# Peptides against a protein of PDB entry 4AID, part 29

Target 1, 242 residues: chain A of PDB entry 4AID
Amino acid sequence: FDIKRKTIEWGGKTLVLETGRIARQADGAVLATMGETVVLATAVFAKSQKPGQDFFPLTVNYQEKTFAAGKIPGGFFKREGRPSEKETLVSRLIDRPIRPLFVKGFKNEVQVVVTVLQHDLENDPDILGMVAASAALCLSGAPFMGPIGAARVGWVDGAYVLNPTLDEMKESKMDLVVAGTADAVMMVESEIQELSEEIVLGGVNFAHQQMQAVIDAIIDLAEHAAKEPFAFEPEDTDAIKA

## One batch from the design tools (peptide; aimed at target 1 C138 A225 E228 P229)

Design b2_p17_7_s1 (made by RFdiffusion4, then SolubleMPNN; from b2_p17_7, 9 letters changed)
Fold by OpenDDE base, seed 5:
Structure b2_p17_7_s1 (fold): chain B 242 residues (1-242), chain A 17 residues (1-17)
Amino acid sequence: as target 1 above (242 residues)
Amino acid sequence: MEFLERMREAVERRKRE
């Protein structure tokens, strides 16, 4: 097994990105760990466009499957149940920042699946799922102009907190999820209790700064583990409007 | 520019900042 791993310290926690052990049939697959929360992201893309495909067919599925503690199910995806509200929201949270980063004109089917394998009840798997999905896409060879990073920012005792625990979030006046590239914020989702716009904007900036370490970690992993870029030439969409 | 080349350039840029 050609296992490649990147480990960083991030917000006082160890983030591990691993590839090559599981889901090797995917175009990209990343096992991401923060604390004792563990997610598997897989990216699969079609090598051809379907006849008559007029839109970019990206599907993102986030799943919080209750696995028995300590057993990674060896590739048995139990039938996709109807997504919970949380699973639906997190799937959209992952979709929003990644969708714009595909090369214009790419209309091959892309499937991103994020599966929560373990949850420590401290570290929410949503941020970890965003990071893992970004990494899996970067490894896949798909024409994805990522990586994205992601961060949650809390406001506790008059300070920003990077990726607050579920317990710290009970005291937080802000639940701010940010995703972005090295150069830009791509998505903000926020639940805010009586905070100034200045504090919120400061939180977005804080998140974008803090996610750079994750972006760099994904790049480092991809330099070592990414597949060759898929040979795709975007159709000149300007020629279709003439 | 290939994706991996762009990624390498991004890492190199950040090592210089």
Scores: peptide ipSAE 0.137, ipTM 0.711, DockQ to the pose 0.176
OpenDDE base, seeds 1, 2, 3, 4: peptide ipSAE 0.083, 0.087, 0.054, 0.070; ipTM 0.703, 0.701, 0.683, 0.704; seed 3 fails the geometry check

Design b2_p17_7_s2 (made by RFdiffusion4, then SolubleMPNN; from b2_p17_7, 9 letters changed)
Fold by OpenDDE base, seed 1:
Structure b2_p17_7_s2 (fold): chain B 242 residues (1-242), chain A 17 residues (1-17)
Amino acid sequence: as target 1 above (242 residues)
Amino acid sequence: MEFIERMREAVERRKEE
């Protein structure tokens, strides 16, 4: 097995990105770990466009499957087949920042699947899932102009906190999720209690600064483990409108 | 940097073809 691993310290926690052991049939696959929370991201893309495909067919599925049910909060029988509200929300949080980063004119089917394998009850797998999905896409050879980073920012005791624990979040006046590239913020989602716009904007900037280490870690992993870029020619749709 | 550059170049070459 050609296993590649990148490890960084991030927000006082160890982030590990690993490829080459699991899901080798995917175009990209990353096992990401923070604390004892573990996610598997896979990226698969079609090598041809479907006839008459008019839109970019990206599907993102975040899943907290029963394989982790002994360590997932609320271990009651998730009815097989329908995503939970959380799974639906996190799937959108992953989709929103990555969708714009695909090369214009690429209309091959892309599937991103993030599966929670373990939860430590401290580190939420959503941010880890965003990071893992970004890394899996960068490894895949798909025409994805990432990586993205992601971060959660809390406001606890009058300070910004990077990726607060579930217990720290109970005392937080802010739940701010940010995703972006090295150069730009791509997505913000926020729940805020009695904070100024200045503190929120400062939180976005803090998130964007803190995610650079993750972006750099994904790039370093991709330099050692990425597949060759998939050769596609964008159909010159501008030539058909003349 | 090299990975992003390789991806960008791979996309740009396909726009010029």
Scores: peptide ipSAE 0.181, ipTM 0.775, DockQ to the pose 0.172
OpenDDE base, seeds 2, 3, 4, 5: peptide ipSAE 0.051, 0.027, 0.037, 0.097; ipTM 0.668, 0.647, 0.663, 0.666; seed 3 fails the geometry check

Design b2_p17_7_s3 (made by RFdiffusion4, then SolubleMPNN; from b2_p17_7, 9 letters changed)
Fold by OpenDDE base, seed 2:
Parts: C-alpha cells; sequence; structure tokens
Structure b2_p17_7_s3 (fold): chain B 242 residues (1-242), chain A 17 residues (1-17)
C-alpha cells in the first residue's frame, strides 16, 4: 500500500488527511480525522459524457451510517432509504462551494460520497466532511479547480473560536460555516444571535484566514498522491482563465 | 487552471523518481 498522510495542528486539534489505504477503486479517496471524529470521502467521475447531457451531473452524498451511531447523538433507528435532515443539509454545504470550481463545460457524471466512520461527540463531522471531499476531488484527477477549505466559527466570551466543540457551541452566539479557495470565499452559512454585522464579517475573514492551513495541507497531499489530471479542454467560448 | 497544471507537474516528477 502506498499510504500518503498529511498531519497539521488546526485550531488546537490534530487534522490528519490520509490516502492509499481505503477505497482504492475510487478516483480519489481520503480518510480524514480530527480529534476522534473520522470521515471517508470518495470521489468518482465518468471518463465520458452521456449522450444528450445538458447539465453538470454532480451528486454529493453525506452519510452518517449506523456503524457510527453508538457515538452519534440522536442516532435513532431511521428507516432505510431517505437521508436525514442533517445529511441533506451537510450534502448541500459540501455541494455549494465545490460545484462552481469544476471546469466550465465539464458534464461527465461526478459522485462525491462522505461517510462518517466515527464521531467523538466534540468535533462535528460536517467541517471534516467538507475538507475530506475537497481533498478527495483534488486527488481524483477530475477537472476540479480546488482545493476548498472550510471552517466553523463561534463567538464565545467576546472572541472568535475556530471549530468550536459541540459543548462550546452551546455558549456560542454565532454558528458560522465558511468555505472557500485560497483566494475567495465561496459559501457562507450562518446562524447569529444579537451580533453586529462587523462581528459577522470579521468571522468570515477569520474563517477564510484559518482555512489556509487546510488548503495548503490538501495541496501538499495532492502533490504526493494526486492522479494525473483528466485531459479535458473546455470549448473556446467558455475559457475563463483560471 | 494553475492547480491542475501543478498536479500534472507533480505527477511527472513522481514518475521520474
Amino acid sequence: as target 1 above (242 residues)
Amino acid sequence: MEFLERMREAVRRRKEE
């Protein structure tokens, strides 16, 4: 097994990105760990476009499977077949920032699957899932102009907190999820309690600054483990210079 | 474009090692 691993300290926690051990049948696969929360992201893309395909067929599926349910709060027996509200929301949180980063005109099927393998009850797997999905796409050879980073920002005792624990979030006046590239914020989702616009904008900037270490870690992993980029040339009419 | 070009170069380097 050619296992590549990147480890960084991020917000006082160890973030580990690993590839080459699991899901080797995928185009990209990343095992991501923060604390004792563990997710597996896989990216698969078709090598040809379907006849008559007129839109970009990206599917993102975040799953909190029952194997982790012994440690997932609220792991009631959900009947087989429909994603939970959380799984639907997190799937959208991952989809929104990655969708615009595919090369324009690429209409091959892309499937991203994020599976929660372990939950520590402190670190939410949503942020880790966003990071892992970004890394898996960067390793895949898909025409993806990533990486994205992601961060959650809290406001606790008059200060910004990077990726607050579930317990720290009970005292937080802000739940701010940000995703972006090195150069741009791509997505913001926020729940705010009685905070000024200045504090919220400062939180977005704080998130974007703090995610740079994650972006750099994904790039370093990709330099060592990424597949050769799929040969795709956009039609001349849509060449936005990246 | 820059990231994909960087990945092509990284793959080339690893094939030469």
Scores: peptide ipSAE 0.618, ipTM 0.939, DockQ to the pose 0.957
OpenDDE base, seeds 1, 3, 4, 5: peptide ipSAE 0.101, 0.597, 0.615, 0.078; ipTM 0.698, 0.934, 0.940, 0.695; seed 3 fails the geometry check

Design b2_p17_7_s4 (made by RFdiffusion4, then SolubleMPNN; from b2_p17_7, 10 letters changed)
Fold by OpenDDE base, seed 5:
Structure b2_p17_7_s4 (fold): chain B 242 residues (1-242), chain A 17 residues (1-17)
Amino acid sequence: as target 1 above (242 residues)
Amino acid sequence: MEFLERMREAVEERKAA
């Protein structure tokens, strides 16, 4: 097995990105760990466009599986087969920042699947899932102009907290999820309790700064483990408007 | 530009900033 691993300290926790052990049938696959929370992200893309495909067919599917339920709070797994509200929301959180980063004109089917394998009851798997999905896409050879990083920011005792624990989040006046590239914020999702816009904007900037270490870790992993870029030339769609 | 080349450039640009 050609196992490649990147480990960084991030927000006082160990982040591990690993590839090459599991899901090797995917175009990209990353096992990501933060604390004892573990997610598997897989990226698969079609090597051809379907005839008549008029939109970019990206599907993101975040899943919290029943075998992880022994450690997932509130895991009343309703019927196998329908995403929970959480799974639906997190799937969108992952989709939003990655969708615009695909090369314009790429209309091959892309499927990103994020599976929670373990939950430590401290670290929410959503941020880890975003990071893992980004890494899996970067490894896949798909024409993805990532990586993205992601971070959660809390506001506890008058300070920003990077990736607060679930217990720290109970005392937090802010739940701010940010995703971005090295150069840009791509997505913000926030629940705010009576904080100034200045504090919130400062939180976005804090998140964007803190996620750079993750972006660098994904790049380092990709330099060592990425597949060759898929040979894709976008159709010059600007020429058709003449 | 290949994806990995772009990624490397983006890392070097950030180290220089």
Scores: peptide ipSAE 0.106, ipTM 0.674, DockQ to the pose 0.078
OpenDDE base, seeds 1, 2, 3, 4: peptide ipSAE 0.099, 0.075, 0.031, 0.084; ipTM 0.706, 0.691, 0.643, 0.709

Design b2_p17_8_s3 (made by RFdiffusion4, then SolubleMPNN; its pose is not in this set)
Fold by OpenDDE base, seed 4:
Structure b2_p17_8_s3 (fold): chain B 242 residues (1-242), chain A 17 residues (1-17)
Amino acid sequence: as target 1 above (242 residues)
Amino acid sequence: AAAEAARARAARLRAAL
């Protein structure tokens, strides 16, 4: 097994990004761990475009499958069924920042699957899923201009908190999810209780600063484990519109 | 080849940063 691992301290927690042990048939696969929360992200892309494909066919699927008997509240093996509302929302949170980072004119099918393998009930798998999806895409060879980082920011006792626990979030006046590249914020999603715009903007800046360590960790993992870039030349579609 | 393309990609990722 050629296992590559990157470990960083991030917001007072150990973040582990691992590849090479699981889902080796995917173009990219990353096992991400924070606390005892564990997610598997896989990226698969078609090596050709379908005839008549007019849009970029990106599918993101976040799923909370109970593989750990007894550690997810609710105890039911969710059979392959319609995504829950949570799974649909988190799939969109992952989709939004990654979609614009694919090379223009790339219309090969891309599938990102994020599976929650374990949940510690402290660390939400959504942020970890965003990070893992970014890492899996960077490893895949797809024409993805990531990585993205992601962070959740809370506001607890008059301070910003990076990736608050589910218990800390009960006292938080802000649930701010930010995703971005090293240079740019790509997505903001926020639920806020009576905070000034200044505090919220400061939270976005804090998130963007704190995600740099994750971006660097994904880059370091990719230097050791990324596949060959897929040879893609965009058809000069701008020459047909002139 | 693979390690050089991975380094060149990581360098493009870092130069697009």
Scores: peptide ipSAE 0.031, ipTM 0.705, DockQ to the pose 0.752
OpenDDE base, seeds 1, 2, 3, 5: peptide ipSAE 0.029, 0.031, 0.025, 0.031; ipTM 0.684, 0.679, 0.665, 0.694

## One batch from the design tools (peptide; aimed at target 1 G141 P143 A225)

Design b2_p18_1 (made by RFdiffusion4)
Pose (drawn by RFdiffusion4):
Structure b2_p18_1 (pose): chain A 242 residues (1-242), chain P 18 residues (1-18)
Amino acid sequence: as target 1 above (242 residues)
Amino acid sequence: DATYEKWREFWEHVLEKR
């Protein structure tokens, strides 16, 4: 039972989100394609709380398979091993904006794994990785507040540029990743060539505007394919507090 | 809890469309 939101031509690049063919046993699994870069994002959460668990346990693993680029690993063991700098950075990039959007009071194990299956030498899977992770979370049925969008905004020839490619990044004076909900920007990360607060803030806002098409697309797939929502009421400590 | 209310509203909407 296969389902796509393949629409979203997004910033001139085709973004496809597919579910129901791959990884059916996960709570949420989405194969996401943008251009010709492909990642599988899976989301599983435990249906129970561990005794005495006192914080929300969430793990995000982002991993790149070197076959995503047609190469065998250079390491003595010719297999992927410990995460690189890029994999741990991208893992925090997904975790940061998601961790706060789970319902306050929820403490079940949640694991989201994103694996890079194909890299097209143009579209960085890091942003795509964020979008696919958000899509799988929505589909899983966990208490995860609305979808997250994300984009990279560059600054080339005096204009904002959405999801610039790797070659476009050589000419950009800004590298800004923003992830947000429909209402709010949730995270920023950037490296900037001494641009003003105004332009920087402009890029953040441009990104929030440009990522709406993605949130819409996730909401659309969730309308056709999400699992039943996991019931979770927080405790009404409201009367005790007053 | 505003986060909880928004979560319920999102899922009510998704179910109506489903």

Design b2_p18_1_s1 (made by RFdiffusion4, then SolubleMPNN; from b2_p18_1, 11 letters changed)
Fold by OpenDDE base, seed 1:
Structure b2_p18_1_s1 (fold): chain B 242 residues (1-242), chain A 18 residues (1-18)
Amino acid sequence: as target 1 above (242 residues)
Amino acid sequence: DEQYKKLKEFWERIRKRK
């Protein structure tokens, strides 16, 4: 096994991104760890477009498998096959920032699967899942103009907190999830209790600054472990204006 | 597109590694 690992300190926690041990049949596969929360992200893409495909067929599936459900807050035994409300929401949180970053005209099927393997009851696997999905796509060779970073920002005792624990979130007046590239914010999702727009905008900026270390870590991992790029040129939209 | 330029530069680094 050729295992590549990147480790960084991020918000006072150790973030580990690992590839090469699990899901080697995927185009990209990343095991991401923060505290004792562990997620596996896999990216798979078709090497050809289906005949008659007119839209970009991206599927993102976040799942909390039943073996981890005994350690997942709110994980009642839901019957096999239907995503929970959380799984549906987190799948959308991952989808939203990555979908616009595929090269225009790329209509090959892409599947991103994020599986929670372990939960520590402190670190939410959603942010970790976003980071892992980004890393898996960058490793895959797909024409993805990432990486994205992601961060949760809380507001506790009049200060921003990066990736608050579940206990710190009970005292937080803000649950702000941000995803973006190095240069741009791509997605914001927020639940806010009696905070000014200025504090929220400051939280977005704080998140975007703090995610740069994650973006850099994904790039470093990918430079050492990425597959050969699937060469794809964007549809020349300038040729339609002539 | 600046993001596409960055992708090309990244792909060049990946290709030069092999």
Scores: peptide ipSAE 0.577, ipTM 0.929, DockQ to the pose 0.443
OpenDDE base, seeds 2, 3, 4, 5: peptide ipSAE 0.582, 0.351, 0.330, 0.374; ipTM 0.931, 0.847, 0.833, 0.857; seeds 2, 4 fail the geometry check

Design b2_p18_1_s2 (made by RFdiffusion4, then SolubleMPNN; from b2_p18_1, 13 letters changed)
Fold by OpenDDE base, seed 5:
Structure b2_p18_1_s2 (fold): chain B 242 residues (1-242), chain A 18 residues (1-18)
Amino acid sequence: as target 1 above (242 residues)
Amino acid sequence: DPQWEALKAFWERIRARK
């Protein structure tokens, strides 16, 4: 197996992005690890548009139900059951920032699947899943104008905390999830307890700053491991307004 | 579009590896 890895220190934790070991049938596939939480993201895209396709057919599916401690599934991930509320929410958290980053006029089917393989009960797999999905898309060759980074920000003891543990989150007055590109915030989702707008805006800026290292890590991994780009040019919309 | 220009530059780097 041609395994490529990028490892960075991020918020006092080791983030590992790996490709080439599993899910090699996908256009992009990334194992992402933070602590002992492990996710697999896969990206698959159709090489042609369906006849009569009038919208961009992106599907994002995040799944937690099929992890077994110490097992990396080498086979077909069974879609077990109806998505939980969490799985539905996280699927939307991944979808929201990536959807606008596809090249305009691209209407080939894209499927992103994020599967939690291991959970350490400290590091939430949602942020890791966002990062892994971004990396898988960048590796795939799809016309995706990413990467995105993502971060969770807490407010504990009067300070910002990057990717707080589940235990730190119990003391946090903020659950702020941010996703963005190098240059822009693409998505904010927040639950806030009696904090000023200034603290919240500072949290968004903190998240966006802290995710740059992840964005750079995805670029570096993709520069080494990405497939041949699927050549696609933006649709000229000036021709439709005439 | 800066993001499109960044993607094109990325694709050029990917193609240059082969």
Scores: peptide ipSAE 0.609, ipTM 0.939, DockQ to the pose 0.391
OpenDDE base, seeds 1, 2, 3, 4: peptide ipSAE 0.592, 0.599, 0.598, 0.584; ipTM 0.935, 0.938, 0.937, 0.933

Design b2_p18_1_s3 (made by RFdiffusion4, then SolubleMPNN; from b2_p18_1, 14 letters changed)
Fold by OpenDDE base, seed 3:
Structure b2_p18_1_s3 (fold): chain B 242 residues (1-242), chain A 18 residues (1-18)
Amino acid sequence: as target 1 above (242 residues)
Amino acid sequence: MEQWKKWKELQERLKARK
């Protein structure tokens, strides 16, 4: 197996991005680890557009499998066959920043699947899932103008905390999830307890700065392991303004 | 390596058109 791995220190934790060992049938596949939380992201895209396809058919599916449920808080109550509320929310968190980054006119079916394989009870798999999905898309050859990075920011003892643990989050006055490219913030979701706008904006900037290391790690992995870019000609947007 | 560079250059050109 030609296994490629990138390892970085990120927020005092080891982030590992790995490809080439599992899910080789996908266009892109990344095993991502932070602490002992482990996710598998896969990206698959159709090589042709369906006749009459009028919209971009992107599906994002985040799943916490029952075999990991022994380590996932509340995992024992997951009814087989329907996404939990958490799975639905995290699927949307992953979808929102990636959807606008596909090349305009690309209407081939794209499926992103993120599967939680292990949970350490400290590191939430949502941020890791966002990072893994971004990496899998960059490896796939799909016309995706990523990578994105993602970060969670807490506010604990009057300071910003990058990717707080589940226990640190109990003491946090902020749950701020940010996703972006190297150049721009693409998505912000926040739950805030009586903090100034200045602290919140500072948190967005802190997140965007801290995710650059992840973006660089995805680029480095893709430079060594990405498939050939899919031969796609973007719609000539200049022809529609005439 | 060379194909990824071409893709990155394409992505940069596509970003500059937005």
Scores: peptide ipSAE 0.084, ipTM 0.658, DockQ to the pose 0.082
OpenDDE base, seeds 1, 2, 4, 5: peptide ipSAE 0.102, 0.078, 0.074, 0.082; ipTM 0.697, 0.689, 0.691, 0.679; seeds 1, 2 fail the geometry check

Design b2_p18_1_s4 (made by RFdiffusion4, then SolubleMPNN; from b2_p18_1, 13 letters changed)
Fold by OpenDDE base, seed 5:
Structure b2_p18_1_s4 (fold): chain B 242 residues (1-242), chain A 18 residues (1-18)
Amino acid sequence: as target 1 above (242 residues)
Amino acid sequence: DEGYEAWKRLQEALRARK
């Protein structure tokens, strides 16, 4: 097995990105670990466009499997085959920042699947899932203009906290999820309790700064492990309007 | 497409570092 791993310290926790051990049939596959929370992201893309495909067919599925349910809040109430509210929300959370980063005109089917394998009850798998999905896409060879990073920011005792634990989040006046590239914020999702716009904007900036280490880690992993870029040439859309 | 060119440049950079 050609196993490649990148490890960084991030917000006082160890982030591990690993490829080459599992899901080798995918175009990209990343096992991501933060604390004892573990997710598998897989990216698969079709090598041709379907006849008559008029939109970009991206599907993102975040799932918490039944075998992890004993360690996942609300996992016991999950019915097999239907996404929970959390799974639906996190799937959208991952979709939002990655969808605009595909090369214009690419209309091959893309499927991103994020599976929670383990939950430590401290580190939420949503942020880890975003990071893993980004990494899997960067490894896949798909025409994806990533990586994205992601971060959760809390506001506890008058300070920003990077990726607060579930216990720290109970005391937090902010649940701010940010995703972005090296150069730009792509997505903000926020639940805020009585905080100024200045604190929120500062939180977005803090998140964007803190995610650079993750972006760099994904790039480093991709330099070593990425597949050859898919041979894609976008159609000249200007030639169709003439 | 500027995005396509950016992606190509990224991929070239990734290859050059292998």
Scores: peptide ipSAE 0.262, ipTM 0.821, DockQ to the pose 0.818
OpenDDE base, seeds 1, 2, 3, 4: peptide ipSAE 0.178, 0.258, 0.256, 0.211; ipTM 0.764, 0.817, 0.821, 0.784

Design b2_p18_2 (made by RFdiffusion4)
Pose (drawn by RFdiffusion4):
Structure b2_p18_2 (pose): chain A 242 residues (1-242), chain P 18 residues (1-18)
Amino acid sequence: as target 1 above (242 residues)
Amino acid sequence: AEAYEHINEIRKKAVENR
């Protein structure tokens, strides 16, 4: 039972989100393609709370398979091992904006895994990784507040540029990753060539405008394919507090 | 809160249409 939201031509690149063919046993699994870079994002959460668990346990593992680029690993063991700098950075990049959007009071194990299956030498899977992770979360049925969008905004020839490619990044004076909900920007991360607060803030806003098409697309797939929502009421400590 | 309720409505619609 296969389903796509393959629409979203997004910033001139084709973005496809597919579910129901791969990883059917996960709560949420989405194969996401942008251009010709492909990642599988899976989301599983425990249907129970561990005794005495006092914080919300969430793990995000982003991993790159070197076969995503047609190469065997250079390491003595010719197999991927410990995460690189890029994999741990991208893992925090997904975790940061998601961790606060789970319903206050929820403390079940949640694991989201994103694996890079193909890299097209142009479209960084890091942003795509964020979008696919968000899509799988929505589909899983966990208490995860609305979808997240994300984008990289560059600054080339005096204009904002959405999801610039790796070659376009050579000419950019700004590297800004933004992830947000429909209402709000949730995170920023950037490296900037001494641009003003105004332009920087402009890029953040441009990104929040440009990522709406993605949130829409995730909401659209969730409408056709999401699992039943997991019932979770927080405790009404409201009367005790007053 | 409203955004959370809204996403749950969408998830219920996905089940109901099955």

Design b2_p18_2_s1 (made by RFdiffusion4, then SolubleMPNN; from b2_p18_2, 7 letters changed)
Fold by OpenDDE base, seed 5:
Structure b2_p18_2_s1 (fold): chain B 242 residues (1-242), chain A 18 residues (1-18)
Amino acid sequence: as target 1 above (242 residues)
Amino acid sequence: MEMLEKMKEIQKKAVENR
């Protein structure tokens, strides 16, 4: 097994990105760990476009299913088949920043599946799932112009907190999720309690700065473990619709 | 087999083998 691993310290926690041990049938697969929270992201893409495909068929599916029951809060109550509200929201949080980073004209089916394997009750799997999905796409050979990083920012005791624990979040006046590239913020989602726009914008900037270490970690992992880029030439007609 | 079903099977097997 050619196992590649990148480990960084991030927000006072160890982030581990691993590939090559499990899910090797995917185009990209990353096991990501932060604290004792563990997710598996997999990326698979079709090697041809379907006849008459007019849109980019990206599907993102985040899952906290019953096979991880007892390792995930509320996992015993989840019936197979319908996503929870959280699973739907997190699937969208992952989709939003990655969708615009695919090469224009690429209309091959792409599927990203993020599965929570373990939850430590401190580190939310959503941020870890975003990071893992980004890494899995970068490893896949799909024409994805990532990586993205992601971060959650809290506001606790008059300061920004990177990836606050679920307990710290109870005291936080901000739940700010940011995703971006090295160069740009791609997505912001926020729940805010009576904070100035200046504090919120400062939180977005703080998140974008703090996610650079994750972006660099994904790049380093991809340099060692990415598949050869899929040979794709966009049709000239899709360049005109930009 | 729909690609999503194949992916779900890959995920399931990956969890079972951990």
Scores: peptide ipSAE 0.032, ipTM 0.586, DockQ to the pose 0.031
OpenDDE base, seeds 1, 2, 3, 4: peptide ipSAE 0.030, 0.021, 0.023, 0.023; ipTM 0.577, 0.600, 0.606, 0.585

Design b2_p18_2_s2 (made by RFdiffusion4, then SolubleMPNN; from b2_p18_2, 10 letters changed)
Fold by OpenDDE base, seed 1:
Structure b2_p18_2_s2 (fold): chain B 242 residues (1-242), chain A 18 residues (1-18)
Amino acid sequence: as target 1 above (242 residues)
Amino acid sequence: MAMLERMKEIQRKAVANR
């Protein structure tokens, strides 16, 4: 088994990104762990465009499976068949920053699935799911201009906290989720209690700085484990302006 | 363009090192 693993210390926690053990039928697959929270991200893309496809068909599904439900807050009896409010929200948090990073003109079907396998009741699987999805896409060979990193930022005792625990979040005046590339912030989502815009903007900058270690970890994993790039040339839109 | 070419290069290196 060709198992590749990257381990980093991130916000005082061990982040592990692993590929090659599970979901080998996917184009990319990453098992990501932070504390005892574990997620599986898979990326699959079609090798051809469907006839008459006029938009980019990206689907992102975040799911908290019933076997993990004994450790997931609110995991009592999700009726099989409809995403919860959390699953719908986190699917959008993953979709928003990755969608604009696909090469313009690529209209092959792409499916990203993030499955929570374990929850520790301290580390929220949403941030871990964003990181794992980014890594799975970078490994896949899809024409994705990632990686993205992601971070949650809290404001506790007058300081920024990277990826606060669920208990630290009770004392936090900010729930700030940021995703971005090495060069740019791609997405911000925030819930804020009586904080200045300066503190919030400082939180975005803090998140973007702290996610660089994750971006570098995904790059290192991709250098050792990525598939051959899918042969896709973007239509030279500069040739239509001459 | 630069980021796509970087990712393509990373992916090429990863395949060559297998």
Scores: peptide ipSAE 0.063, ipTM 0.703, DockQ to the pose 0.861
OpenDDE base, seeds 2, 3, 4, 5: peptide ipSAE 0.029, 0.049, 0.054, 0.073; ipTM 0.657, 0.703, 0.708, 0.720; seed 5 fails the geometry check

